# Ledger of designs, part 119: peptides against a protein of PDB entry 6FRK

Target 1, 411 residues: chain A of PDB entry 6FRK
Amino acid sequence: NEEVLNAMLKEVCTALLEADVNIKLVKQLRENVKSAIDLEEMASGLNKRKMIQHAVFKELVKLVDPGVKAWTPTKGKQNVIMFVGLQGSGKTTTCSKLAYYYQRKGWKTCLICADTFRAGAFDQLKQNATKARIPFYGSYTEMDPVIIASEGVEKFKNENFEIIIVDTSGRHKQEDSLFEEMLQVANAIQPDNIVYVMDASIGQACEAQAKAFKDKVDVASVIVTKLDGHAKGGGALSAVAATKSPIIFIGTGEHIDDFEPFKTQPFISKLLGMGDIEGLIDKVNELKLDDNEALIEKLKHGQFTLRDMYEQFQNIMKMGPFSQILGMIPGFGTDFMSKGNEQESMARLKKLMTIMDSMNDQELDSTDGAKVFSKQPGRIQRVARGSGVSTRDVQELLTQYTKFAQMVKKM

## One batch from the design tools (peptide; made by RFdiffusion4, then SolubleMPNN)

Design b2_p16_4_s3 (from b2_p16_4, 10 letters changed)
Fold by OpenDDE base, seed 1:
Structure b2_p16_4_s3 (fold): chain B 411 residues (1-411), chain A 16 residues (1-16)
Amino acid sequence: as target 1 above (411 residues)
Amino acid sequence: SLETLENLLEKVLKAM
């Protein structure tokens, strides 16, 4: 039993290292999981894989929880939020995403560009802010970031802004001059929150970078960016461990709306290739799809029709970027994204819906739709002709439906 | 369980 446990833990540790989880955290997790697993309960015929997966999940949840409550802005107050992070971390884009998030929630939000080092920093911020209709401040002539940040914060305080976001200079390296500049800005504006922005794609370097920022600046919150790319998100655990600060938001793409509040359980589920069902349910609930409770209740009763599948395809098509939705569904990892673009995946869904549009109510509403078609093969030929597809395409759809309906019956 | 609905939606979309 201990050899089997050690072999399974080795596979889990390898998968976590391939997910960019820091080697020290993986070692600590292995020891904690090994100490939390009762070997006697594993002998009693419990599914060893499920037990180890649950123990790993529980220990990863603890690694993402710093034990500190996340800072939240106070409504009707002036909240100053300072952003810090390396150049190329997505910091400037994330400032605009956070400003847009609060603006959509009915907060009076503004942006300040205190990046005097990067050529075109103010033009980039101005372009993003103007597109989102967010008020902004910055200078083309002032070179001191302390002056720009102080003047901008004072201006927007006097105009009764509730969310005042200050973007600072990034650097390519950990330079002492950058940390001194950030401290001077922080001392001048006295921010209510300091947000460290980290790129998830830097892999094993996440710990050392996050630690270098925390050792110099009082980081109170973390935002992780580029979780839509090849980054498996393991760097987020390194950021929390190094900063001892909560992740408050994640960036999930290039668009201004590719930004969401961080949720621990969905994130760990996705990291383990279990998917993000809470995020899928929340995104589906945010769409005000009133029919979701009725579907969940049908699924609990082991009932699933071709119409129920059609309605789910309609819902998926309404949820926006198909890449994000697929990335929230378990095992729709990078391999499904690597085999087609978002447009090809949407075209496949639309083709399946077009096949179902040629079905009748008896076929769509049958609790055993596959058996209706198997008893009368002439129905497959009718549907194929009606939708302009092959009889094989209809049989593939029915095979997919049958696999789904069999899983629903086992729930 | 949410995990079973999870694995279900996963397998449906993998079958697509």
Scores: peptide ipSAE 0.000, ipTM 0.298, DockQ to the pose 0.118; fails the geometry check
Fold by OpenDDE base, seed 4:
Structure b2_p16_4_s3 (fold): chain B 411 residues (1-411), chain A 16 residues (1-16)
Amino acid sequence: as target 1 above (411 residues)
Amino acid sequence: SLETLENLLEKVLKAM
């Protein structure tokens, strides 16, 4: 039994190391899991694999919990959020994503570019901000980031902005001059929150990088970027361990909407290849789908209509890029995230919805929609003509609906 | 593929 446990723990440790989890954290996790597993409970015929997975999951959840409450902005106050991180970490893009996130929630949000080191920093921020209709401040002539940050913060405070995001200079390396500049900016603007932005794709370097920032600057929050496909996210554990600060958001792609609040359970589930089921549920719940409870009740009763399927397609489309949704589902390989397949998948969903838009309420609300169409084949021709598609496309949709409805009846 | 959408909705529905 102990040899089997040690073998399984070795496989888990290997998988965590391959997921960019720091070697020290993996060792500590192995010891904690060994201490948490009662060998006597494993003797009782419980699924040893499930127990080990649960123990690993529980210990990973503890590793992403810094034991401190995340800072949250106060409504109606002027919240200054300073961003720190290396060049190429996605810091500037993340500033825009966070600004857009709060703007969409009805916060008066603005961006300040205090990156004087990179010649194109202000232009990049301005482009992103303008595209998102976010107010911005910066200079093409001022070289002191302290002056730019101070003037920008003062300006936006006077204009009663609630979220004031300050992007700072990133260096390619951890240079003392960068940290001195960051400290000078922080002292001048007195931020309510300092956000460290970390690239998850740097793997085992995450700990050393996060530690170097925390040792110099009072990092209070972490944002992890580039959690799209290639980054397994293990570096996030290293960031929390080093900074003792919560992850507040994650960046999941290049688009301004490729940004979500960090959730521990979904993240660990994804890290373990269990999928982000809770993140799907939460994205579905964030969409204020008042009808989700009614749908869940219908599903519990084995009822599923073409309208219910249409609503689910609307929900999927509102969740953002189809690639992100697929990447949350257990056993969808990361290979499905190729940029070409996303547009095609969204176009397919939109085509299916366009077919359903040509259906009548009797067809949409029937608990046996496929049978309605099978009894009166003229309905297929009507819907095909109304939506500008082939009768085959309508039959394919009905075939899919039938498979879903059969699956719901088996639940 | 439409099979991927089927599997997607199956998993979303199983998660709900």
Scores: peptide ipSAE 0.006, ipTM 0.333, DockQ to the pose 0.087
Fold by OpenDDE base, seed 2:
Structure b2_p16_4_s3 (fold): chain B 411 residues (1-411), chain A 16 residues (1-16)
Amino acid sequence: as target 1 above (411 residues)
Amino acid sequence: SLETLENLLEKVLKAM
């Protein structure tokens, strides 16, 4: 039994290392899991695999919990949030995503560009802020980030902003000059929260990077970026362990909406390849699916129309990148997360919707849409001509609909 | 309700 446990733990440890979990954390987790597993309970015929998975899951949840409550902004106060992180971590994009997140929640939010080192940093921030209709501050002429940050914070405090986000300069490497500049900015603006932004794709370097920032600046929160890639985000565990600071948000793509509050359970489930069922549920809830009560009632009655399928395609398109939705479903591998497959999948959905836009209400609202078309083949030719597609494309849509409607009737 | 919609989305995505 101990040999079987050791073999299974070796496979789990390999999978965690392949998920960019730091080797020291994986070793500690292996010891903790071994200590938590009663070998006598494993003799009772319980599913050893499920027991080990549960023990691993429980220990990973503890690694993501720093035992410190996340900082939260206070409504009606001036909350200064300073961002720190290496160049290429997604820091500037994440500032815009966080500003947009709070703005959408009815916070008076602004952005300050204190990155004087990178040419075009202010233009990039200004472009992102303007697209999102977020007020911004920065300079084309001032080279001191302390002056820009101080003036910008004072300006937005005087204008009664509630969320004041300060983007700082990054460097390509951990340089003492970068940390000195960050300390000078932090001392001048007295931030309520310092957010460290980490790229999940840097793998085993996450621990050393996160530690170097925590040793120099008072990091209180972590944001992990690039969780849309092949990196399973195991570096996030290393960041929490090194910073002793909670992950507050994750970046899941390049779009301004590719940003979500961090949830421990979904993240660990995804890391283990169990899927992100809770995150799928949350995204579905964010769609204000109050309009889907009618759909849920139809589905309970085994009814499914072409219109109901069209509405589902609209919902999928509103949920954001199709790759992210697929990556939340258990058993959809990382191969579906490729940018090529996303664009192709979205183009396919749009093509199917365009075919349905050429259907009439009798065709769309029929509980047996395929039979309506089979009884009158001239409808297929009309829809094909109206949507600019082949009669075969319409027949393929009707075949997909029929398969789906048969699955709904079996629910 | 949410589990039903999730199962539906999974089925839609598997059928595509």
Scores: peptide ipSAE 0.000, ipTM 0.309, DockQ to the pose 0.090
Fold by OpenDDE base, seed 5:
Structure b2_p16_4_s3 (fold): chain B 411 residues (1-411), chain A 16 residues (1-16)
Amino acid sequence: as target 1 above (411 residues)
Amino acid sequence: SLETLENLLEKVLKAM
């Protein structure tokens, strides 16, 4: 039993290391999990895998919880949020995403570019802010970030802005001059929150980087970026551990809406490759898919039509960024996302729907739609002509439908 | 019911 446990823990530790979880945290987690697992309960025939998964999950949840309540802006007050982080962390993009998030929530939000070091920083911020219709401040001539930040904060305070986001210079190296500049900016504007932006893709470097920021400025929040790609997010745990600050948001793509409040349970589920079941539930509930009770009943009866599949594709299209939905599904590893951009996936869905739009009600409402087409091959040719696709494209759709309908019949 | 819908969405998306 202990050997089996140690083998399973070794696999989990390997997977966590491959997920960019810091080696020290993985070791500590292994010890904590080993201590939390009753070997006697494991002997009683309980699902050893579920017990280990639950123990690992519980310890990862603790690693993401710094025991500190996340700062939240106060409505009707002027909340100054300073962003800090390395160049290439997605800091500037994340400032715009956060500003847009609060703007969509009905906050009076603005952006300040206090990045004087990077050529075109202000143009980039201005471009992002203008696209999102977010008010912005910056200078093309002022080189002192303290002056820009102070003037911008004062301006937007006087204009009664509620969320004042200050983007700072990011550098590739931990230079003392950068940290002094950040400290001078922080002292001048007195931010209500300092947000450290972490790139999830930097892996084992997350701890040292996050610590270096926390040691110089009073980081109170973390935002993790690039969680849509190859980054498994294990670096986020290192950021929390080093900063002792909660993750407040995650960046899940390149779009301004590829930004969501951090949820611990979904994040850990995703990190473990369990998928974001809760986030998928929440997204499904947000869609008010109450009309899906009839669908769920049909599915419970093993009935699944091409129309039912069409309606599901419509629902998926309503869920928003397909990348986020895929990332919520268990066993959709990062590798599945690497093969197609969200636009290509949506275009593929739309193509399938266009094929189905050329089907008749008898074909759509048949509980064995594939058999209807197999019995009368002329239907495939009709649908192909109607939708402007090949007969092969229609056959591929019917093959997908058949696989799905067979899976529904097994439910 | 919801777990069934999730499993369904997972299956739809795996079938794509």
Scores: peptide ipSAE 0.000, ipTM 0.297, DockQ to the pose 0.089

Design b2_p16_4_s4 (from b2_p16_4, 11 letters changed)
Fold by OpenDDE base, seed 3:
Structure b2_p16_4_s4 (fold): chain B 411 residues (1-411), chain A 16 residues (1-16)
Amino acid sequence: as target 1 above (411 residues)
Amino acid sequence: MLETLENLLNKVLKAM
């Protein structure tokens, strides 16, 4: 029994290391899981796999819980949020994502660019802010980040902004000069929250990096970025362990909407390859896919139209990057779609939708859309001309629809 | 509902 436990724990430890979980945390988890499993209960014929999985899940949940309540902004107050992190961590993009998140929730939000070190930092922030219709502050002439941060915070306080986000300089390395600058900015603006932005893709380096920031600045919150990539999220555990600060949000892509409140249970479920069923439900509910009940009823009756397919492509596109949706489905690892395949898949979906935009209601609403086109081949030529595609592209769409409709009829 | 959506997504994926 102990040999079987040790073998299964070795496989779990290997999988966690492959998920970018820090080797020290994996060792600690192994010891904690081994101590939490009663070997006598495992002898009694209980499902050893489920018991180990549950013990691992509980210990991972503890690793992402710093025992500290996350800071939350107060409505109707001025909340100053300072961002810190390395260059390339996604810090500036995450500032814009957080501002946009709160703006969509009805908060009066603004952005301050106190990154004087990076050429074009202010232009990048201004571009992101303008696209999101978020008010911004920065300077092209002032080089002191303390002055810019102080003036920007004062300006937006006087204008009764509720969420005031300050983006600071990032460096390529942990440099003492960066930490001194961050401390000077923090002392001047007195932020209500300091957010450390960490790139999940740095793997085993997450702990050392997060610790270096926490040892120099009073990090109170963590945001983990690039969880849409090959980063299996194990770096997030390292960030919590090192900073003793809660993860408040995750960045799940490059789009401004690719930003979600951190949820412990879904995150650990995803890390273990159990899928994020709760996040999928929440995402489906946020999309107000009320039309999905009507579709589910049609699918139960084996009815599927080109319009129903179009609406599903719209829904998939609204759910965000296809790799994320797949990574939320149990048994579909994030590895199923490389980033190159996702953009190509989205471009392919958009092309298929553009072809369907050139179809008429009789073609779209037919329960046998392919047969409508097969009976009148002149429709294919009309749709091809209307959508600017080849007749072959329309035939490929109809072939895909036919395969899908046949699969629906077998449900 | 979720199993049906998962099955739908899996079918869309297999058809792509």
Scores: peptide ipSAE 0.000, ipTM 0.304, DockQ to the pose 0.061
Fold by OpenDDE base, seed 2:
Structure b2_p16_4_s4 (fold): chain B 411 residues (1-411), chain A 16 residues (1-16)
Amino acid sequence: as target 1 above (411 residues)
Amino acid sequence: MLETLENLLNKVLKAM
């Protein structure tokens, strides 16, 4: 029994290392899991795999919980949020995403560009802020980030802004002078929260980077970026362990909406390849799919039309990148998260929708849409001509619809 | 409700 446990724990440890979990944390987790597993309960014929998975899940959840309550902004107050992180971590993009998140929640939000080191930093922030209709401050001439941050914070405090986000210059690990600059900015503006932005794709370097920031500035929150890539985000555990600070948000792509509040259980489930069922549910609920009550009632009656399929394709397109949705589904591996497969999948969805846009209401609303087309083959030729596709493409759509409608009737 | 939509999305995605 102990040999079987050790073999299974070795496989789990390998999978966690491949998911960018730090080797020290994996060793500690292995010891904690081994200590939490009663070998006597393993003798009782319980599913050893399920028990080990549950023990691993429980210990990973503890590693994501720093035991510190996340800072939250106070409504009607001025909340200054300073961002820190490495160059290329997605910090500037994340500042815009966080500002946009709070703006959509009805907060008066603004952005300050205190990155004087990177050429075009202010233009990039200005472009992102303007696109999102977020007020911004920065300078083309001032080179002192302390002056820019102080003036910007004072300006937006006087204008009664509630969320004041300060973007700082991104740094490489080896530049002590740049940590001094961050400390000078922090001392000047007295932020209510310091957010460390971490790139999930840096793998085993996450611990050492997160620690280097925490040792220099009072990091109180973590945001993890680039969770849309091949990185399973195991580096996030290293950041929490090193900073002793909670993850508050995750960045899941390049779009301003590719940003969500961090949830422990979905994240650990995704890390273990169990899928993110809860995140899929939340994303579906955020779409205000109140119109899905009518669909659910039709599905309960075993009815499914081409219009119902069209509406589902619209919903999938509104959910964001198709790769993210697939990555939330259990058993859809990382191979579906390639940028090529996403664009191809979205182009395929758009092509199917364009075919359906050339259908009439009788064809769309028929509970047996395939039979309407089979009885009158001239409809296929009309739809093909209207949508600029082959008659074969229309027949393939009808074949997919028929397979789907048969599955709905068996539900 | 939500499990039904998830199951639906899973089936749509598997049929594509």
Scores: peptide ipSAE 0.000, ipTM 0.329, DockQ to the pose 0.090
Fold by OpenDDE base, seed 4:
Structure b2_p16_4_s4 (fold): chain B 411 residues (1-411), chain A 16 residues (1-16)
Amino acid sequence: as target 1 above (411 residues)
Amino acid sequence: MLETLENLLNKVLKAM
């Protein structure tokens, strides 16, 4: 038993290291999981798998919780948000995404470009801001970021802006001059929040970078970028651990809309390949699609049918960039993202819907649809013939449904 | 790449 547990924890640790989770955090998680697993309860015939999965999940949730409440802007106040981070972290893009996010929520939002170091920084911010119809401030002639930041903050305070975002200079390296400049800007504008923007694709370097920023600047929030690409999300854990600051948002692509509030449970679920049910629900709610309330109530009661899954697929097909949304569905995230363009992902979803169109109401409306098929394997053959697919394709769909329905029952 | 962590966790969890 202990050798098997240790072997399994070794594989989990390897997977977490491959996911860019810092080696110290992985070691700590291993010991915490080992300590949280009662070996006596494992002897009692409880689903050992479910217990360890829950222990790993619970300890990962603790690693992304700094124990500090995230700063939130106050409506009707002037909230100054200073952005700090390395060049190429997506900082400037993230400033625009955050500004747009608050603007869409009816906040009076603006952008200040205090990046005097990068040629074309102001032009880039201006382009992004203009495209999003966000008011902006910056200079082509002023070289002191303190002056630009101070003047811009004063201007937008006087104009009663509620969200005042200040983008600062990034450097390619952690230079003392960068941190001194950031401190001077922070002292001059007295931000209500300092946001560290981190690129998740830097892998094991996330801890050292996040720590270097926290040691020099009073980072109170983290935003993690590039989680759509090759970034495995483990860097987010490193950022929280190093900064002791909550992740408030994540960047999930290149578009201005590829930005979402950070949620711990969905993020860890996605990191573990369990999908992001809450993020799917949130995105569905943002679309104001009919019947969302009825689905949410069913989910709260741990009820999830094949029909409910079909309705979610119909909703997903309405939501645009399809790859991101499939990545939020438990059991679809991995196989759908790895092999195809958006058209192939759409074709796969249409195939799944076509399989479900060949199901009867008893199969679709069963709270345990997979058990209906497992009790009567002839149903799989009927559905396969009706939809023109293999029995394997139907079994794969039922496996995905079972994974999802098991997660809903745990919520 | 998330496939690797899920597949690894699922392999780990299947080996139990």
Scores: peptide ipSAE 0.018, ipTM 0.505, DockQ to the pose 0.017; fails the geometry check
Fold by OpenDDE base, seed 5:
Structure b2_p16_4_s4 (fold): chain B 411 residues (1-411), chain A 16 residues (1-16)
Amino acid sequence: as target 1 above (411 residues)
Amino acid sequence: MLETLENLLNKVLKAM
């Protein structure tokens, strides 16, 4: 029993290390999981795998909980949020994402570019802000980030902005001059929250970097970026451990909507490759898919039509960025995302829908749509001509539909 | 019910 436990814990530890979880945290987790598992209860025929998974899950949940309540902005007040983080962490993009997130929730949001070090920082922020219709402040001539931050904060306070986001200079090197500049900015603007932005892809370096920021400025929140990439997010655990600050949001892509509130359970589920079932459920429920009950009833009866597939494609398109949906699905690892960008996946979905738009109601509503086409091959040629695609593309769609309909009949 | 929708989405996406 102990050998089996040790073998399974070794696999879990390996998977966590491959997920960029800090080696110290993995060791501590292994010890905590060993201490939490009663070997005698495992002898009673309980599913040892489920017990270990649950124990690992529970210990990972503790690692992302700093025991500190996340700062939340106060409605009708001026909330100054200072962003800190390394260059390339996605800090500037994340400022825009956060501003847009609050703007969509009916907050009066603005952006300040206090990055005087990076050439074109203000232009980048201005471009992002303008696309999102977010008010912005910055200077092309002022080189002191303290002056820019102070003037921008004062301006937007006087204009009764509720969310005032200050983007600061990011550097690749931990230079004392950068930390002094950040401290001077923080002292001048007196932020209600300091957000450390961390790239999930930096792996084992996350702890040391996050600690260096926390030791110099009062980091109160963490945002983790690039969780859509090959980064399994284990660095996020290191950031929480080092900063003792909660993760408040995650960046899940390059689009301004590729940004979501951090949820502990879904994140840990995803980190373990279990998928984000809860986030998928929440996102499905947010879509007000009233039509889903009718689909679920059809599926229970083993009925699935090309129209039902079309409606599901419409639903997927409504769910937002396809990368986020894929990232919520169990067993859709990063390797599925590596085969196509989100735009290519959406273009493929649209192409499939365009093929179905050229089908008639008899073809769409048939419980055996593939057989309708197989009995009358002239239908494939008609649909191909109508949708401007090859007969092969229509056959590929029908093959996909057939696989799906066969899986529904087996449910 | 929800496992069915997840399984459905998984199946749709695997079929893509």
Scores: peptide ipSAE 0.000, ipTM 0.337, DockQ to the pose 0.090; fails the geometry check

